# Ledger of designs, part 13: peptides against a protein of PDB entry 7BDX

Target 1, 212 residues: chain A of PDB entry 7BDX
Amino acid sequence: EMGAAACTLLWGVSSSEEVVKAILGGDKALKFFSITGQTMESFVKSLDGDVQELDSDESQFVFALAGIVTNVAAIACGREFLVNSSRVLLDTILQLLGDLKPGQCTKLKVLMLMSLYNVSINLKGLKYISESPGFIPLLWWLLSDPDAEVCLHVLRLVQSVVLEPEVFSKSASEFRSSLPLQRILAMSKSRNPRLQTAAQELLEDLRTLEHN

## One batch from the design tools (peptide; aimed at target 1 G67 A74 K107)

Design b1_p10_5_s2 (made by RFdiffusion4, then SolubleMPNN; from b1_p10_5, 4 letters changed)
Fold by OpenDDE base, seed 1:
Structure b1_p10_5_s2 (fold): chain B 212 residues (1-212), chain C 212 residues (1-212), chain A 10 residues (1-10)
Amino acid sequence: as target 1 above (212 residues)
Amino acid sequence: as target 1 above (212 residues)
Amino acid sequence: SPLWTAPPPP
């Protein structure tokens, strides 16, 4: 209870760049983000396969943690911090995204994908994430999710990979051979306008890269 | 563990007025401060009489909560919020200060006294605290503490009462009849310069009020 | 595309 309330407040104020700088400027940030990863992992491991996200204090606590990570990753110094000093947290987020089934923990997946997207705006972060073992298969696993919001954030993360030539060149062969083109084409016809737009933009970017 | 880490970060950033405003501007502030009081009370009740403040996650968590309350009370809108909307928390702090023995939970006492002092800078807050049942006996109970820092904060809180004529007039008879004058005189000779100064200033203020 | 800020749920 109290922990979830405190984390929720910390999440709310972490939308400020100055608050993110204050969090990171303290000597306790490293410990916080280390325990954050462990807490998120413990939560996901405690979920029996068929249990929906319980509207519980524990769920709210982990959502707040994922929200804080996202807001930290929205700031340049926060991205630098995560990529340099909290790589284990990034590895944990990637692992948890793989451990969760399609349709499972949708809200948490969205927050984690938002955080990874923010990190991917840093070239060093994008390199780190994209070079992670099983990253390309993970993207397609996540794109199999029935949730439009999960799929939207996957498409945006895929776009970050595609738009960076240095990153894309390393994985281009695997990417092209495994690309779920029919799934992306189906998303480009989605009734969800955000998903539709993201799928269309990605298809345009992919077409542009095939002609170069 | 995670809760204490999150609260510690929230404490650190709550030193900013903008962060305090952000905390209070959310719809979750009331719940947070309600649970804060309950958490502090539960902690103090769980302390067996002779157990020193364990260097534990629980202790750190409650210290962070008390620190947040102090920082909120340092801001004008925070004082107004506490006095209007979180009176139960103020009552809890007063109760806990009474429940703790001399020399027990010194660090927590200091933080709680700092918060009450900050609240006492608001006339409405000072009125509320000073009109609390057993407030004058509580001040003398706290002034019996062997810790110089506890005694310093008690003297500062007493000074806030003495310097406000409207507040002092209501309790002046009880105050004068129960005043531990010899204890305050001993503190004015303390080797602790902050305690010495606070005791001297209070003695000067008391002398000034006897001549009016 | 803009960076994501994640506000807490209302």
Scores: peptide ipSAE 0.207, ipTM 0.854, DockQ to the pose 0.292
OpenDDE base, seeds 2, 3, 4, 5: peptide ipSAE 0.203, 0.192, 0.206, 0.203; ipTM 0.853, 0.854, 0.854, 0.854; seed 3 fails the geometry check

Design b1_p10_5_s3 (made by RFdiffusion4, then SolubleMPNN; from b1_p10_5, 4 letters changed)
Fold by OpenDDE base, seed 1:
Structure b1_p10_5_s3 (fold): chain B 212 residues (1-212), chain C 212 residues (1-212), chain A 10 residues (1-10)
Amino acid sequence: as target 1 above (212 residues)
Amino acid sequence: as target 1 above (212 residues)
Amino acid sequence: DPLWTAPPPP
């Protein structure tokens, strides 16, 4: 209980750039983000047995941690910190996104994808995550999720890769060969306006790259 | 582990007025401070059995909670919040200060006394704590502590009472009859310069009030 | 694209 409450407050205040700077300016930041990864991993591993009530203190705690990571990644110095000093956390997020089944832990997936998207705004971050083993298969796995919000954030992350020629060139062959085009086309016809727009934009960007 | 790390970061950032405002501006603040009191109480109650290593995660967590309360009380809106909406937390702090023996949990006592001192800057807060049952005996109990830092913060809290005529008048008889004058005089000769100064100032304030 | 801030759930 108390841990979840404290972490939730920390999440709320971490929306401020000055708070992110204060979090990172302390000597405790490295330990915090290391333990964050371990805690998130432990939570996901525990899901296969007990029907952890999604409304549990543990769930709320992990959601708050993922929210904090997202808010840190929303700030330039936070992205730099994650990419330079907390790569293991990024690796953990990528792993957990792979470990979760379609429709499983949707809210956590969204938060983790938001964090990765924010990291992808940094060219070094985008390079790091896109060169991660199994990254492209992971994107397609996540795009199989029935949840529109998960799929939206996957499409945005894919767009970050496609919009960076230096990154896209390294994986362009694999990307083209495995692209779930029919799935993306189906999303471009979604009744969800945000998902529809993101799928349309990605399709436009892909068409532009085929002509260059 | 993770709870202590998150709470420690929240403590660090709570030194900012804007962070305190953000903590209090959320609907979760009341729950957080309610659980804070319960957590601190549970920790102190657990000390009588297990030699909780003072360096434990639990100790660090409770220290961070006490630090957050102190930082909240350092801000005008935070004092107002504590006095209006979290009186149970103030009652808990007063109780825990009474439950702890001389020399026991010195660091926690200091943090709790710092929080009460900050609350005492608000006239309504000073009235509330000074009218608490057993408040004057509690001050003298705490002044028996062998630790100079505990005694320093007690003397400062006593000074807050003495410097407010409206508050002092209500308890002046009890205060005068039970005042550990010899102990305060001994502190005015302390080798600790902060303790010496605080004891001297209090003795001067008391002398001034005897002539009026 | 605007960076995602994840506000805590209300």
Scores: peptide ipSAE 0.151, ipTM 0.853, DockQ to the pose 0.292
OpenDDE base, seeds 2, 3, 4, 5: peptide ipSAE 0.145, 0.128, 0.149, 0.143; ipTM 0.852, 0.852, 0.852, 0.852; seeds 3, 4 fail the geometry check

Design b1_p10_5_s4 (made by RFdiffusion4, then SolubleMPNN; from b1_p10_5, 3 letters changed)
Fold by OpenDDE base, seed 4:
Structure b1_p10_5_s4 (fold): chain B 212 residues (1-212), chain C 212 residues (1-212), chain A 10 residues (1-10)
Amino acid sequence: as target 1 above (212 residues)
Amino acid sequence: as target 1 above (212 residues)
Amino acid sequence: EPLWTSPPPP
């Protein structure tokens, strides 16, 4: 209980750039983000067991951790920190997103995808995550999720790749050969306006790349 | 480990007024401070057992909690919150300070005393803590500590009482009858300049009250 | 634009 409460408060206050700078300005940031990855991994590994009753406090704790990572990645110095000093955490997030089945741990997936999207805002972050083994298959695995918010954040991450020629050129052949076009077209007809817009924009960006 | 790391980061960032306001502006502050008191009490109760090896992480966690309470009490809205909505936590801090022997848990005592000192900055806070059962005996019990930082923060808390006529008048008879004058005089000769100054100032304030 | 997150409302 107490750990989840403290971590949830830290998550809440981390929605400020000044607080993110303060977190990163301390000597304890490296240790915190190292343990964060381990904690998230331990939690996801516990889900494959018959323990149906996820401890609500454990789940809340891991959500708060993923929320903190997202908010750290929301600012330039936070992205720089994650890409330089916490690569293992980024690798862990990518792994955990792959280990989770469609429809499993939706809220955690959304937060982890939001963190990766924020990392993708800078070229160094986008290069790092997109050069990760199995990144493109992972995007399509995640895009098979029935949850509209998971799919929305996958589409945003795909858009970040597509909009960066230096990154997209390296994966363009694999991307084009494996593109789940029918799935994206189905999302462009979603009743969710955010998902609909993101799918439509991505389809327009893809058309622009075919004509160039 | 992870709980202590998160709580330590929250402690670090709570050294900002804006972060304290953000913590208190959330719906989770009440629950957090309720659990804080329980956690601190549980920790102190565990010290009376033969378990010599205090889990370094548990100790660090409780220090971070006491540090957060101190930083919340450092601002006007934080003092108002503690005195109105977290009285049980203040009662717990007073109790735990009484349960600890001289020389025991020095760092925790310092942080708890700093929190009570910060609460004492406003008249409502000072009234509340000074009207607590056994408050004056508790001050003298704590002033018997061999640690100079514990004694320093006790002297500051005593000074807050002595400098407020409305509060001091209620306890003046008990205070004068039980005053460990020889102990305070010994502190005024300390090699620690902070302790020396605080003891000398308190002796001057007490002399002023005898002449009035 | 970067995404920010906060704890869910009660």
Scores: peptide ipSAE 0.464, ipTM 0.876, DockQ to the pose 0.415
OpenDDE base, seeds 1, 2, 3, 5: peptide ipSAE 0.463, 0.463, 0.464, 0.463; ipTM 0.876, 0.876, 0.876, 0.877

Design b1_p10_6 (made by RFdiffusion4; failed a check: a repeat of another design)
Pose (drawn by RFdiffusion4):
Structure b1_p10_6 (pose): chain A 212 residues (1-212), chain B 210 residues (1-210), chain P 10 residues (1-10)
Amino acid sequence: as target 1 above (212 residues)
Amino acid sequence: EMGAAACTLLWGVSSSEEVVKAILGGDKALKFFSITGQTMESFVKSLDGDVQELDSDESQFVFALAGIVTNVAAIACGREFLVNSSRVLLDTILQLLGDLKPGQCTKLKVLMLMSLYNVSINLKGLKYISESPGFIPLLWWLLSDPDAEVCLHVLRLVQSVVLEPEVFSKSASEFRSSLPLQRILAMSKSRNPRLQTAAQELLEDLRTLE
Amino acid sequence: PPLFTSPDPP
């Protein structure tokens, strides 16, 4: 209970750039981010499906962990630190997104997809994520999630890699062969404006790159 | 005059999340949200045989109080703090909406309805408001108001209550059937565009979940 | 989305 309370407080204050700089400056953050991935992996493996039931100081603990990772990656030196020091944490995030079934731990998936988008803002972070093993199959599969917020964060991540045609050029062929054009087109007609324009903007960029 | 000027200044700066977080600790020593409800209750009681005066130092004081409550509830930890600590203030707001006759204190009713919408974004806040005494009769009473802006914010709150699970097993199935569907339909053909669209949106949501 | 308010100008 005490461990989760401290992680929740750290999640609250981690929204500040001044606090994020202080976390990376203290010589204990490396250990914190290594054991964070282990705790997130342990939490996901412990779930035999079901749902989560807002596990008392268990789910709030991993949500605080993913929330901190997201708030750190939201700051320039935070996403820089993560791609240099905590590449194993990025591997764990990408692994846990594929390991989590559609509809299972939706809040955890959005927090994790938000952190991947933030890390992709760093040039090396974009290279590391896009060059990870089944990255393209993972993207199209996360789009098969019924939750609209998960689909929105997948489209935002796809748009981020698509916005760097140099990195996008390495993952050619499968981007044309396997992309769920029909699902992205359906998302361009959603009554939710943020999801609708995200898919509309991604479709504009996808059609423009195939011709230009 | 001085009290209202300081409250208006606080209403201006309360649009910042950093300021809202700073306000939530101050409620301990000076019961800001506890005495806010008393001041709002005292103001409406003082309008015995009369309606609003406006441009007054007293009118802008309670507008600033309701505006601050709204701007606090607009921040996630603000609406979380209100539903945990300031449930009495939420009771007062819901009470004063029913106590105010139609056409009386229109701006105050709109600001109050905006704060309830914001608190309803929090899961416990939604339960607390929808499970409050006389809540459905209050929605009907507020929709009988001639002012379009008040009707719009009632429909926005009703839409917030209609969306999300609320157990869904006839707990929310009866809530939808008990609404003034005729008045919502009349407001769907309204000459006020903002009101017409809110009633149209709500009607789509009522039909979607039927 | 939440709603925000602001005071009237003088």

Design b1_p10_6_s1 (made by RFdiffusion4, then SolubleMPNN; from b1_p10_6, 4 letters changed; failed a check: a repeat of another design)
Amino acid sequence: EPIWTSPPPP

Design b1_p10_6_s2 (made by RFdiffusion4, then SolubleMPNN; from b1_p10_6, 5 letters changed)
Fold by OpenDDE base, seed 5:
Structure b1_p10_6_s2 (fold): chain B 212 residues (1-212), chain C 212 residues (1-212), chain A 10 residues (1-10)
Amino acid sequence: as target 1 above (212 residues)
Amino acid sequence: as target 1 above (212 residues)
Amino acid sequence: EPIWTAPPPP
């Protein structure tokens, strides 16, 4: 209870750039983000047993942690910190996204995907996550999720890769050979306007790359 | 571990007025400060058994909570919030200071006394804490502490009462009849310059009141 | 590029 309350307050105030700078300027940041990854991992591993209710204090605590990571990654110095000093956390997020099944822990997946997208704004961050083992298969695994919000954030992350020639060139052959085109086409016809737009934009970007 | 780390980060960033405003502007502040009091109380009650090591995660967590309360009380809107909306927390701090023995939990006592001193800057806060049952006996109990830093913060709180005529007039007879004058005189001869100065100033203020 | 912020739930 108290830990979740404190962490939720920290999540709320982490929307400020000055708070992110204060968190990262302290000597506790490295430890905090190390334990964050471990805590998220422990939570996801506990789900294979008893269904932890989404509204539990533990769930709220992990959501707050993922929210803090996202808000840190929303700031330039936060992206630099994560990419340079907290790579284990990025590895953990990638692993946890692979361990979760379609339809499982949707809210957590969305937060983790938001954090990765924010990290992808930094070219060094984009390189790091896209060069992670199994990155392309992971994207397609996540794109099979029944949740439109999960799929939206996956498509945005895919677009970040496609729009960066220096990154896309390294994975272009694997990307082209494994692309779930029918799934993306179905999303471009979605009744969800955000998902529809994201899928349409990605299809346009991909078509532009085929003609060049 | 993770709760202590998150709360310690929140403690660090709570030194900013903007962060205090953000904490108090949210809908979670009331719940947070309610649980804070309960957590501190549970910790102090647990000490009568096994000596919790000062360096434990639990101790660090409670120190961070007390630090947050102190930092909130350092800001005008924070004092107003505590006095108007979190009186139970103030009652808890006063009770816990009474429950702790001389030499026990020195660091926590210092943080709690710092928070009460900050609250005393608000006249409404000073009135509230000074009108608490057993306030004057509590001050003398705390002044018997062997720790110079505890005694310093007690003397500063006593001075806040003495310098406010509207408050001092209500307790002047009890104050004069129970004042540990020999103890304060001994502190005015302390090798600790901060304690020496605080005791000297209080003695001067008391002498001024005897002549008026 | 639209940066995501994650506000806490109400």
Scores: peptide ipSAE 0.239, ipTM 0.862, DockQ to the pose 0.280
OpenDDE base, seeds 1, 2, 3, 4: peptide ipSAE 0.236, 0.234, 0.227, 0.235; ipTM 0.862, 0.862, 0.862, 0.863; seed 3 fails the geometry check

Design b1_p10_6_s3 (made by RFdiffusion4, then SolubleMPNN; from b1_p10_6, 4 letters changed)
Fold by OpenDDE base, seed 4:
Structure b1_p10_6_s3 (fold): chain B 212 residues (1-212), chain C 212 residues (1-212), chain A 10 residues (1-10)
Amino acid sequence: as target 1 above (212 residues)
Amino acid sequence: as target 1 above (212 residues)
Amino acid sequence: EPIFTSPPAP
């Protein structure tokens, strides 16, 4: 209880750029983000199939951790910190996203995907994520999720890859050969307007890359 | 471990006034400060005599909680919040300070005393604390501590009482009759310059009150 | 472009 409450407050205040700078300016940041990955991993490994008690203190604690990582990644110095000093945490997030089944832990997936998207704003972060083993298969695995918010944030992460020629060129053949085009086309017809727009934009960007 | 780390980061960032405002502007503040008192009480009740594992995760967690309360009380809106919405927490801090023996849990005592001092900056807070049952005996009990930092923060809290005529007048007879004058005089000769100064100032203020 | 997140309201 108290740990989850403290972590939730820390998550709430981490939406401020100055708070992220204060977190990172302390001598505890390295340890905190190291044990964050371990805590998230322990939680996911303790799940019994697709069952998740969303209201549990453990769930709320892990959501707050993922939220803090997202907010750290939202600012330039936070992205630098994660990519330079907390690569194991990024590896853990990528692993956990792969370990979770479609429809499992939707809220946690969304927060972790938001964190990866924020990391992808930095070319160094995008390179690190995109060069991770199984990255492209992971994107398509995650895009098979029935949840619109999971799919939305996958599409946004895919778009970050597509919009960076230096990164995209390294995986373009694998990307093109495995692209779930019919799935993305179906999303472009979604009743969720955010998902619809993100799928449309990605399809437009992909068409532009085919003609260039 | 992770709970203590999150709480420690929250403590560190709570030294910013804007972070305190952000904590209090959320809907989680009431619950957080309610369970804070319970957590601190549970820790103190679990202590085996004067033995304290200072490096334990539990100790670090409770220190961070007391530090957060101190930093909340350092700002005007934080004092208002504590005095209006978290009186049970203030009662718990007063209780725990009474339950602890001289020399026991020095660091926690200092943080709790700092929080009470900050609350005492507000007349409403000072009234609430000073009207608590056994407040004056508690001050003298705490002033019997061999630790200079404990004694320093007790003297500062005593000074906050002495400097407020409306509060002091209500307890002046009890205060004068039970005043450990020889102890304060000994502190005015301390090799600790902060303790020495605080004891000297208090003695000067008390002399002024005797002549008026 | 960056995403900030906050705890859900009750």
Scores: peptide ipSAE 0.435, ipTM 0.872, DockQ to the pose 0.390
OpenDDE base, seeds 1, 2, 3, 5: peptide ipSAE 0.434, 0.433, 0.433, 0.433; ipTM 0.872, 0.871, 0.871, 0.871

Design b1_p10_6_s4 (made by RFdiffusion4, then SolubleMPNN; from b1_p10_6, 3 letters changed)
Fold by OpenDDE base, seed 4:
Structure b1_p10_6_s4 (fold): chain B 212 residues (1-212), chain C 212 residues (1-212), chain A 10 residues (1-10)
Amino acid sequence: as target 1 above (212 residues)
Amino acid sequence: as target 1 above (212 residues)
Amino acid sequence: DPLWTSPPPP
């Protein structure tokens, strides 16, 4: 209980850039983000077969951790910190996103995807994430999720890759050969306007890359 | 481990007034401060006979909680919140300070005393604390501590009472009859300059009240 | 643009 409450408050105040700077300016940041990865991994490993009590203190705690990582990645110095000093956490997030089945742990997936998207704003972060083993298969695995918010954040992450020629050129062959075009086309017809727009924009970006 | 790390980060960032406002502006503040009191009480109750592992995650966690309360009380809206909405926490802090023996749990005592001192900056807070059952005996119990920082913060809290005529007048008889004058005089000769100054100032304030 | 997150409302 107390840990979840404290971490939830930390998540709430981390919505400020100044608070993120204060978190990172302390000598405790490295330890915190190291334990964050381990805690998130332990939680995901515990989900095998158990009824996901979404309202458990443990679930709320892990959501707060993922929220904090997202907010840290929202600013330039936070992205730099994660890519330079917390690569293991990024690797953990990528692994956990792969370990979770479509429809499983939706809120956590969204927060983790938002963190990766924020990291992808930095070319160094985007390079690191996109060069991770199985990154392209992971995107398609996640895009098979029935949840519109999961799919939206996958599409945004895919767009970050597609919009960066230096990164996209390295994966372009695999990307084109495995692209779930029918799935993206279905999303462009979604009743969710955010998902619809993101799918349409990605389809336009992909068409532009075919003509160049 | 993770709870202590998260709470320690929250403590660190709570050194900002804007972060304190953000903590209090959330709907989670009441629950957090309620659980804080319970957590601190549970920790102090567990100290009976055990070797105080000062470096335990539990100890560090409770220090962070007390630090957060101190920083909340450092600003006007935080003092108002504690006195209006978290009186049980203030009562708990007073109780725990009474339950701890001289020389026991020094760091926690200092943080709790700092929180009460910060609350005492507000006349409403000072009234509430000073009207607590056994407050004057508690001050003298705490002033018997061998630790100079504990004694320093007791003297500051005593000074806050002495400098407020409306509050001091209610307790003046008990205060004068039980005042550990020899202890305060000994502190005015301390090699610790902060303790020495605080004891000397209090002795001057007390002399001024005898002539008026 | 960067994405920010906050705890859900009660």
Scores: peptide ipSAE 0.443, ipTM 0.870, DockQ to the pose 0.415
OpenDDE base, seeds 1, 2, 3, 5: peptide ipSAE 0.438, 0.128, 0.438, 0.440; ipTM 0.868, 0.851, 0.869, 0.869

Design b1_p10_7 (made by RFdiffusion4)
Pose (drawn by RFdiffusion4):
Structure b1_p10_7 (pose): chain A 212 residues (1-212), chain B 210 residues (1-210), chain P 10 residues (1-10)
Amino acid sequence: as target 1 above (212 residues)
Amino acid sequence: EMGAAACTLLWGVSSSEEVVKAILGGDKALKFFSITGQTMESFVKSLDGDVQELDSDESQFVFALAGIVTNVAAIACGREFLVNSSRVLLDTILQLLGDLKPGQCTKLKVLMLMSLYNVSINLKGLKYISESPGFIPLLWWLLSDPDAEVCLHVLRLVQSVVLEPEVFSKSASEFRSSLPLQRILAMSKSRNPRLQTAAQELLEDLRTLE
Amino acid sequence: SEPLFTSPDS
């Protein structure tokens, strides 16, 4: 209970750039981010499906961990630190997104997809994520999730890699072969404006790159 | 005059999340949200045989109080703090909406309805408001108000209550059937565009979940 | 749902 309360407080204060700089400056953050991935992996493996039932100081603990990772990656030196020091944590995030079934731990998936988008803002972070093993199959599969907030963060991550045609050119062929054009087109007609324009903007960029 | 000027200044700065977080600790020593409800209750009681005066120092004081409550509830930890600590203030807001006759204190009713919408974004806040005494009769009473802006914010609150699970097993199935569907339909053909669209949106949501 | 904000009169 005490461990989760401290992680929740750290999640609250981690929204500040001043606090994020202080976390990376203290010589203990490396250990914190290594054991964070282990705790997130342990939490996901412990779930035999079901749902989560807002596990008392268990789910709030991992949510605080993913929330902290997201708030750190939201700051320039935070996403820089993560791609240099905590590449194993990025591997764990990408692995846990594929390991989590659609509809299972939706809040955890959005927090994790938000952190991947933030890390992709860093040039090396974009290279690391896009060059990870089943990255393209993972993207199209996360789009098969019924939750609209998960689909929105998948489209924002796809738009981020698509916005760097150099990195996008390495993962060619499968981007044209396997892309769920029909699902992205359906998302460009959703009554939710943020999801609708995200898919509309991604479609504009996808059609423009195939011709230009 | 001085009290209202300081409250208006606080209403201006309360649009910042940093300021809202700073306000939530101050409620301990000076019961800001406890005495806010008393001041709002005292103001409406003082309008015995009369309606609003406006441009007054007393009118802008309560407007600033309701505006601050709204701007606090607009921040996630603000609406979380209100539903945990300031449930009496939420009771007062819901009570004063029913106590205010139609056409009386229109700006105050709109600001109050905006704060309830914001608190309803929090899961416990939604339960607390929808399970409050006389809540459905209050929605009907507020929709009988001639002012379009008040009707708009009632429909926005009703839409917020209609969306999300609320157990869904006839707990929310009866809430939808008990609404003034005729008045919502009349407001769907309204000449006020903002009101017409809110009633239209709410009607789509009522039909979608039927 | 998105929150609503308010501001005082000029």

